# Peptides against a protein of PDB entry 5K2M, part 36

Target 1, 273 residues: chain A of PDB entry 5K2M
Amino acid sequence: MRIGITYTVLRREEMAIKERAGEFGEVVMLHEDDLLFPGNYDLDVVIIRNVSHFKALYTARLFESEGIPTVNSSRLIFEAGDKLFATLRLAGKVPVPEWKAALSEGGALRVPDSLGYPLVSKPVFGSWGRLLAKVNDRDSLEAVLEHRKWMKNPLYGIHYFQEFVEKPGRDIRSYVIGGEFVGAIYRYSNHWITNTARGGKAEPCSDPEVEELSVKAWEAFGEGALAIDIFESEKGLLVNEVNPNMEFKNAARVTGADMAGKLVEYAVEVAKT

## One batch from the design tools (peptide; made by RFdiffusion4, then SolubleMPNN)

Design b1_p11_4_s2 (from b1_p11_4, 8 letters changed)
Fold by OpenDDE base, seed 4:
Structure b1_p11_4_s2 (fold): chain B 273 residues (1-273), chain A 11 residues (1-11)
Amino acid sequence: as target 1 above (273 residues)
Amino acid sequence: LEFDEENYTLR
């Protein structure tokens, strides 16, 4: 078994994945600078750990074009890594925050007619709460839309909105790999953005409802390794988003779950399929 | 695993 691991930065996660992968076979670390295509890669599977969503997506697709499966697949990265596309998958399977999408400024200005205020403006791509905006009023909405016109990436012209969900000072991050629930954490923050990358504290979450919902959310995609963000709302648990490029350092630390091992085991299974 | 020629992905 030859396991590739693509990466941008050697984080704690990548080190753990490397270590566990070594138990199953030969490990080939592939920094982004090492990736040239078409190539002659002798690998049975590649674990995708590129930090950039697009780098991860294209890397996965490029390996797939050479007949090498990836974890996650380019399909999963594409569908799960886009907030709107992920919502489209999730909405038919699990409770999600109310959402609207608009393809023009004129359309976006009508979003509050259905969602009301406050609402959350999200870019369809991005990590760590980047460019999330709590929009409390019309003036704020107009400002966000105006700024989007000057963004260089045309994807910023895709307007995705959610209802603002009042959370109990925390959210839930769960992990499902190959359809198996691996663990979950609470992420505490005094800010409405509860992501631990922005200074949140993590604690273990042991809730059967979270486990069940997490598996259902994963089933909406039907493959791969996903981190799942869940909100505790007045109307119950809501699946906010999924992440096909999961960070798990904090989760592994506080839960003791072998996130890296589970990921590698799944990759080995994929390699054998 | 099957190669999806239409989507150019492995499934």
Scores: peptide ipSAE 0.000, ipTM 0.339, DockQ to the pose 0.026
Fold by OpenDDE base, seed 2:
Structure b1_p11_4_s2 (fold): chain B 273 residues (1-273), chain A 11 residues (1-11)
Amino acid sequence: as target 1 above (273 residues)
Amino acid sequence: LEFDEENYTLR
């Protein structure tokens, strides 16, 4: 078994994955600078750990084009890594925050007619709460839309909005790999963005409802390894988003769950398929 | 490392 691991930065997660992969076979670490396509890669599977969503997506697709399966697949990265596409999948299986998409400024200005205020404006791509805006009123909405006009990436012209969900000072991040629930954590923050990457604290979450919901959310995609962000709302649990390129250092530390091992085991299974 | 929003990458 030859296991590739693509990466941008050697983080704790990549180190853990490398270590666990070594138990199953030969490990080939592939920094982004090492990747040139078409190439001749002697690998049975590649674990995709590029930080950039787009680099991860294209890397996965490029390996797949050479007959090498990836974890995650380019399909999963594409669908799960886009907030709108992910919402479309999730909404068919699990409760999600109320959302609206608009393809123009004129359309976006009508979103409050459906969702009311406050709103959350999200880019369809992004991590760690980047460019999330709590939109409390019309003036704020106009400002966000005006700023988007000056952003170079055309994807910023895709306007994705959610209702603002009042959370109890925390959210939940769960992990499902190959359809198996691996673990979950609470992420605490005094800010409405509770992501631990922005200084939040993590605690173990042991809730059967979270486990069930997490598996259902994973089933909306039907493959791979996903981190799942869940809100505790007055309406119950809501699946906010999923991440096909998960960080798990905090979750692994807090829960003791073998996230890296489960990921490698799944990759080995994929390689054998 | 700086995050490039345009390319959605870390540099």
Scores: peptide ipSAE 0.014, ipTM 0.571, DockQ to the pose 0.260
Fold by OpenDDE base, seed 1:
Structure b1_p11_4_s2 (fold): chain B 273 residues (1-273), chain A 11 residues (1-11)
Amino acid sequence: as target 1 above (273 residues)
Amino acid sequence: LEFDEENYTLR
């Protein structure tokens, strides 16, 4: 078996995936600079580890066009990597924070009429809490919308909002690969954005309710490897978002779960299908 | 922390 791994930067995750993939066959590391299409790639499956959502999406679709399956698939990356599209999948299966989408400034200004304040403004794409804004009032909403007008990417004109969820100084990140729950962590922060990439601490999370909810969230998509962000709210557990380009360094370290191995095993199964 | 869009890294 020949396993490709596409990447932007060799992180701890990519190194672990490479090491585990070597147990199943020949490993071909493919930096973004190595990728030209159409190409003649002799690979049975490709694990997509590009950092950029869009580069990951297009890379997956390009390999699929040549008959090579990917983990994750371009379909999953597309639907899970967009916060609005992910919400559309999740909302029918699991509890989610209240949300609203608007396609104009005029529409966006009416969002507080239904959700109230405080709000969270999110771009539909992006990682590590980039361009998240807590919007406490009308003046802040107007400021966010004004700034969006000057952003070059037209996707910033898609306005996605959530209710602000009061969290107990932490959130939960769980991992589901091929429908199997692999593990979960608490991420601690004094800031309302609890992302560990911004200096949050991680602890193991062992909660049967988290496990059940995580599997149900994965079933909304029905394939691949997902990291799932869950909030502990006064209303109970809420699925905030999913990540098709999951980081798991901290989770693997804290839980001892073999996330890289589970990802490779799933990729091997995909290759054999 | 600043995100480097060119290199896709946090600095």
Scores: peptide ipSAE 0.014, ipTM 0.529, DockQ to the pose 0.210
Fold by OpenDDE base, seed 3:
Structure b1_p11_4_s2 (fold): chain B 273 residues (1-273), chain A 11 residues (1-11)
Amino acid sequence: as target 1 above (273 residues)
Amino acid sequence: LEFDEENYTLR
């Protein structure tokens, strides 16, 4: 078996994936600079580890066009990597924060009529809490909308809002690979944006309700490897978002779960299908 | 860390 691994930066995750993949067959590391299409790639499966959402998406689709399956698939990356598209999948299967989408400034100005204040404004794409805004009032909403007009990417004109969820100073990050729950962590932060990349502490989460909800959230998509962000709210557990390009170094360290191994095992299964 | 918007990466 020949396993490709596409990557932008060789992180701890990519090193672990490479090491585990070597136990199953020949490993071919493919930096973004090595990728040209159409090409003649002799690979049974490709694990997509590009940092960019769009580069990951297009890389996956390009390999699929050559008849090579990918983990994750371009379909999954497309649907899970967009916050609005992910919400559309999740909302039919699991509890999610209340949300509203608007396609114009005029529409966006009416969002508080449904959700009230405070709101959270999110771009439909992005990582590490980039361009998240807590909107407490009308003046703040107008300011956010005004700034969006000057952003070059047309996707910033898609206005996605959530209710502001009061969290107990933490959130949950869980991992589901091939439908199997692999592990979960608490991410602690004093800021309303909980992200371990911003200096948050991680601790293991052992909660059967989290496991069940995480699997259900994965089933909304029905394939691949997903990191799942869950809020602990007064209304119970809410699935906030999913990530088809998961970072897991902290979670693997804290839980002891072999996330890299599980990802490789799933990729091998995909290759055999 | 600087965000590269073209490459959608943190550098």
Scores: peptide ipSAE 0.016, ipTM 0.547, DockQ to the pose 0.288

Design b1_p11_4_s3 (from b1_p11_4, 8 letters changed)
Fold by OpenDDE base, seed 3:
Structure b1_p11_4_s3 (fold): chain B 273 residues (1-273), chain A 11 residues (1-11)
Amino acid sequence: as target 1 above (273 residues)
Amino acid sequence: LEFDEENVTLR
């Protein structure tokens, strides 16, 4: 078996994946600079570890066009990596924060009529809490919308909003690979954005409700490896978003779960189908 | 290392 691994930067995750993949067959590391299409790649499966959402998406689709399956698939990356598209999948299966989407400024200005204030403005793409805005009033909403007009990417004209969820100074990140729950962590922060990339403490999360909800959230997509962000709200657990390009260094360290091994095992299964 | 999905900035 020949296992490809595409990457932008060799992180601890990619090193762990490479090491575990070596137990199953020959490993071919493919930096973004090595990727040209169409090509004659002799690979049974490719694990996608590109940092960019769009580069990951296109890389997956390009390998699939050569008849090579990917983990994650281009379909999963497309649907899970867009916050609005992910919400559309999740909302039919699990509790999610109340949300609205608008396709114009005029539509966006009516969002508070249903969500109220405070609300959260999110771009449909991007990670690490970039361009998240807590909107407390009309003046703030108008300012956010005005700034969006001057952003170059037309996707910033897709206005996605959520209710502001009061959290207990933490959120939950769980991991589901091939339908199996692998582990979960609490991410602590004094800021309303609880992303561990901003220096938050991580602790193990052992909660059967989190496990059940995480599997159900994965089933909304039905394939691949996902990190799932869950809020603890007054209404109970809410699935906020999913990530098809997961970082797991902190989660693996804190939980002791073999996330790299589980990812490789799943990729090997995909290669055999 | 702060990874930006659009720009990997090695800080």
Scores: peptide ipSAE 0.019, ipTM 0.645, DockQ to the pose 0.163; fails the geometry check
Fold by OpenDDE base, seed 4:
Structure b1_p11_4_s3 (fold): chain B 273 residues (1-273), chain A 11 residues (1-11)
Amino acid sequence: as target 1 above (273 residues)
Amino acid sequence: LEFDEENVTLR
């Protein structure tokens, strides 16, 4: 077994994945600078750990074009890494926050007619709470929309909104790999954005409802390794988003779950199919 | 240091 691992930065996750992959076969670390296509890669599977969503997406697709399966697949990265596309998958299977999408400023200005205020403006791509805005009123909405006009990437013209979910000072990050629930954490913050990447504290989450919901959320996509963000709301658990390029250092540390091992095991299974 | 898609953030 020859396992490739693509990466931008050798983080704790990549180190752990490398270490565990070594137990299953030969490991080939592939920095982004090493990636030229078409190439003659002698690999059975590639674990995609590029930091950039788009770099990860294209890297996966490029390996797939050479007949080398990837974890995650380019399809999964594409669908799960786009908040709107992910919502479309999730909404048919699990409870999600109320959402609206608009394709113009004029459309976006009507979103409060259905969602009310406060609402959350999100780019369809991006991680770590980047460019999330709590929109409390019309003036704030207009400001966000105005700023979006000046963003160079046309994807910023896709307006994705959610209801603002009142959370109990925390959210849940769960991990499902190959359809198996691996673990979950609470992420605590005094800010409405509870992402641990912003300095939030993580604690283990042991809740059967979270496990069940997480698996169902994964089943909406049907493959790969996903981190799943879940809100505790007055309406119950809501699946907010998924991440096909998960960070798990905090979750692994807090839960003791072998997330790197589970990822490698799944990659080995993918290589055999 | 933490790395995101576009930026490096000091932690």
Scores: peptide ipSAE 0.019, ipTM 0.637, DockQ to the pose 0.156
Fold by OpenDDE base, seed 1:
Structure b1_p11_4_s3 (fold): chain B 273 residues (1-273), chain A 11 residues (1-11)
Amino acid sequence: as target 1 above (273 residues)
Amino acid sequence: LEFDEENVTLR
């Protein structure tokens, strides 16, 4: 068994994945600078750990074009890594925050007629709460839309909005790999963005409802390894988003779950199919 | 370490 691992930066997650992969076969570390296609790679499977969503997507697709399966697949990265496409998958299976998409400024200005204020503006791509805006009024909405006009990437012209969900000073991050629930944590913050990448405390979450909902959210995609963000709302549990390029160092530390091992085991299973 | 999806800056 030859296992490739693509990466941008060697983080704790990549080190743990490398270590566990070594128990199953030969490990080939592939930094972004090592990637050239077509490349005649001799690998049974590739674990995709590029930081960039787009680099991860293209890397996965390029390996697949050479007949090498990837974890995650380019399909999963594409659908789960885009907030709008992920919402389209999730909304058919699990409760999600109310949302609207608009393809123009004129359309975006009508979103409050449906969602009201406050609402949340999100780019369709991005991580760690980047370019999230809590929009409390019309003036703030106009400001966000004006700023988007000056952003060079045309994807910023796709306007995705959610209702603002009142949370109890925390959210939930769960992990599902190959359809199996691996673990979950609470992420605490005094800010409305509770992402641990911005600092915060993590605690174990042991809730059967979270486990059930997390598996159902994964089933909306039907493959791979996903981190799932869940809100505790007055309406009950809501699946906010999923991440096909998950960080898990805090969750692994807090829960004691072998997330790296579970990811490698799944990759080995994929290699055998 | 500040991570940007486009740029990783090691600080």
Scores: peptide ipSAE 0.019, ipTM 0.640, DockQ to the pose 0.163
Fold by OpenDDE base, seed 5:
Structure b1_p11_4_s3 (fold): chain B 273 residues (1-273), chain A 11 residues (1-11)
Amino acid sequence: as target 1 above (273 residues)
Amino acid sequence: LEFDEENVTLR
């Protein structure tokens, strides 16, 4: 078996995936600079680890066009990597924060009529809490919308909002690969954005409700490897978002789960299908 | 330092 791994930066995750993949077959590391399509790639499966959502999406689709399956698939990357599209999948299966989408400034200005204040403005793409805004009032909403007008990417004109969820100084990140719950962590932060990439601490999360909810959230998409962000709210557990390009170094360290191995095992099974 | 399309400097 020949396993490709596409990447932008060789992170701890990519190193772990490479190491584990070597136990199953020949590993072909493919930096973004190595990719040219159409090409003659002799691979049974490709693990997509490009950092950019769009580069990951297009890379996956390009390999698929040559008959090479990818983990994750271009479909999954497309649907899970967009916060709005992910919400559309999740909302039919699991509890999610209340949300609204607007396609104009005029529409966005009416969002508080439904969600109230405070609310959270999110771009539909992006990671690590980038361009998240807690919007406490009308003036703040107008400011966010004004700034969006001057952003170059037209996707910033897609206005996605959630209710502000009061969290107990932490959130949950769980991991589901091939429908199997692999593990979960608490991410602690004094900031309303609890991302560990911004200096949060991680601790193991062992909660049967989290496991059940995580699997259900994965089932909304029905394939691949997903990190799932869950909020502990006064209303109970809420699935906030999913990530098809998951970082797991902190979770693997804290839980001891072989996330890289599970990802490779899943990729091997995909290759055999 | 690689800049992704999202202006993330990844180390």
Scores: peptide ipSAE 0.020, ipTM 0.644, DockQ to the pose 0.201; fails the geometry check

Design b1_p11_4_s4 (from b1_p11_4, 9 letters changed)
Fold by OpenDDE base, seed 3:
Structure b1_p11_4_s4 (fold): chain B 273 residues (1-273), chain A 11 residues (1-11)
Amino acid sequence: as target 1 above (273 residues)
Amino acid sequence: IEKDEETYTDR
């Protein structure tokens, strides 16, 4: 078996995936600079570890066009990597924060009539809480909308909003690979944006309700490897978003779960299908 | 605490 691994930067995750993949067959590391299509790739499966959402999406689709399956698939990356498209899948299966989408400024200005204040403005793409805004009032909403008009990417004209969820100074990140729950962590932060990149503490989460909800959230997509972000709210557990380009270094360290091994095992099963 | 930046979607 020949296992490709596409990557932008060799992180701890890519090193762990490479090591585990070596137990199953020949490993071919493919930096973004090595990728040219159409090509003659002799690979049974490709694990997609590109950092950019769009590079990951196009890389997956390009390998699929050569008849090579990918983990994750281009379909999964497309649907899970867009916050609005992910919400559309999740909302039919699991509890999600209340949300609204508007396609114009005039539509966006009516969102508070349904969600109230405070609300959260999100771009449909992006990482690390970039361009997240807590909108407390009308003046703040108008300011966010005005700034969006001057952003060059037309996707910033897709206005996605959520209710502001009060959290207990933490959120939950779980991992589901091939339909199996692998593990979960609490991420602590004093900021309303809970992100481990901001120096938050991670602790293991052992909660059967989180496990069940995480599997159900994965079933909304029905394939691949997903990180799942869950809020603890006064309404109960809410699935906020999913990530098809998961980082797991901190989660693997804290839980002791072999996330890299589980990802490789799943990729090997995909290659046999 | 090593700031492993969770870079899920760089542009």
Scores: peptide ipSAE 0.018, ipTM 0.610, DockQ to the pose 0.245; fails the geometry check
Fold by OpenDDE base, seed 4:
Structure b1_p11_4_s4 (fold): chain B 273 residues (1-273), chain A 11 residues (1-11)
Amino acid sequence: as target 1 above (273 residues)
Amino acid sequence: IEKDEETYTDR
């Protein structure tokens, strides 16, 4: 078996994936600079680890066009990596924060009529809490909307909002690969944005409700490897978002779960189908 | 990491 691994930066995750993939076959590391299409890639499967959502999406689709399956698939990356499209999948299967989407400023200005304040404004794409805004009032909403008009990417004109969920100073990140729950962590933060990239501490999460909910959230997509962000709310557990290009170094360290191995095992299964 | 790529996934 020949396993490709596409990457932007050789992180701890990519190193671990490479190491584990070597146990199953020949590993071909493919930096973004190595990717030219159409190409003659002799690979049975490609693990997509590009940092950019869009680079990951296009890379996956390009390999698929050559008959090489990818983990994750371009379909999954597309649907899970867009917060609105992910919400559309999730909302029918699991509890999610209340949300609204608007396609104009005029529509967006009416969102508080349904959700109230405070709101969370999210771009439909992006990560690490980038361009997340806690919108406490009308003036803040107007400011966010005004700034969006001047953003070059037209996707910033897609207005996605959630209710602000009061969290107990933490959130949950779980990992489901090929439909199997692999592990979960608590991410602690004093900021309303709980992200380990912002200096949050991670601790193991062992909660059967989290496990069940995580699997159900994965089933909304039905394939691939997902990190799942879950909120502990007064309403119970809410699936906030999913990530089809997960980092797991902190989770692997804290839980001891072999996330890299599970990802490779799943990729090997995909290669055989 | 190109500073201008706004589309990066979660660290």
Scores: peptide ipSAE 0.018, ipTM 0.615, DockQ to the pose 0.382; fails the geometry check
Fold by OpenDDE base, seed 1:
Structure b1_p11_4_s4 (fold): chain B 273 residues (1-273), chain A 11 residues (1-11)
Amino acid sequence: as target 1 above (273 residues)
Amino acid sequence: IEKDEETYTDR
């Protein structure tokens, strides 16, 4: 078996995936600079570890066009990596924060009539809490919308909003691979954005309700490896978002779960189908 | 990798 691994930067995750993949077959590391299409790749499966959402999406689709399956698939990356498309999948299966989408400034200005204040403005793409805004009033909403008009990417004209969820100074990140729950962590922060990339601490989360909800959230997509962000709210557990390009170094360290091994095992199974 | 690149996923 020949296992490709596409990457932008060799992180702890990519090193762990490479090491575990070597136990199953020959490993071919493919930096973004090595990727040309059409190509004659001799690979049974490709694990997608590009940092960019769009590079990951297009890389997956390009390998699939040559008959090589990917983990994750281009379909999963497309649907899970867009916050609005992910919400559309999740909302039919699990509790999610209340949300609204608007395709114009005039539509966006009416969102508070449904969600009230405070609300959260999100881009449909992006990570590390980039361009997340807690919108407390009309003046703040107008400012966010004005700034979006001057952003170059047309996707900033897609306005996605959520209710502001009061959290207990933490959120939950869980991991589901091939439909199996692998582990979960608490991420602590004094800021309303609890992302570990902003200096949050991680602790193990052992909660059967989190495990059940995480599997149901994965079933909304029905394939691949996902990190799942869950809020503890006054209404109970809410699935906020999913990530098809998951980082797991902190979760693996804190829980002791073999996330790299589970990802490789799943990729090997995909290669055999 | 500049943190400011819009298309990058969580690190």
Scores: peptide ipSAE 0.018, ipTM 0.614, DockQ to the pose 0.438; fails the geometry check
Fold by OpenDDE base, seed 2:
Structure b1_p11_4_s4 (fold): chain B 273 residues (1-273), chain A 11 residues (1-11)
Amino acid sequence: as target 1 above (273 residues)
Amino acid sequence: IEKDEETYTDR
């Protein structure tokens, strides 16, 4: 078994994945600078750990083009890594925040007629709450839309909105790998954007409803390793988004779950199929 | 690489 691991930065996660992969076979660490295609890679599977969504997506697709399966697959990265595409999958299986998509400013200006205020503007791509806006009124909506016009990436012209979900000062991050629930944490924040990256405390989440919902959310995609963001709302649990390029250092630390091992085990299974 | 969890978009 030869296991590739693509990476941008050797984080705690990549170190743990490398270590665990070494128990199953030969490990080939592949920094982004090492990746040239077409290539003749002698690998049975590649674990995709590139930081950039698009780099991860293209890396996965490039290996797949050479007959090498990836974890995650390019399909999963594509569908799960886009907030709108992820919502489309999730909405068919699990409760999600109310959402609207508009393809023009004129369409976007009508979103409050359905969602009301406050609403959340999201780019379809982005991590750590980047370019998330709580839109409280018409003036704020117009400002967000105006700014989007001047953004270079045409994907910023895809207007994705959610209802603003009142959260109890935390959200839930769960992890499902190969359809198995691995663990979950609460992420505490006094800000409406709950992210441990912003100095939030993490605590273990042991809730059977979270586990069930997380597995169902994963089943909307049907493969790979996903981190799942869940909101505790007045309406119950809502799946906000998923991440096919998950960080898990905090969750692994807090829960004691062997997320790296589970990821490697799944990759080994994928290699055998 | 911004700070802690879920580094998946643009650099």
Scores: peptide ipSAE 0.017, ipTM 0.592, DockQ to the pose 0.245; fails the geometry check

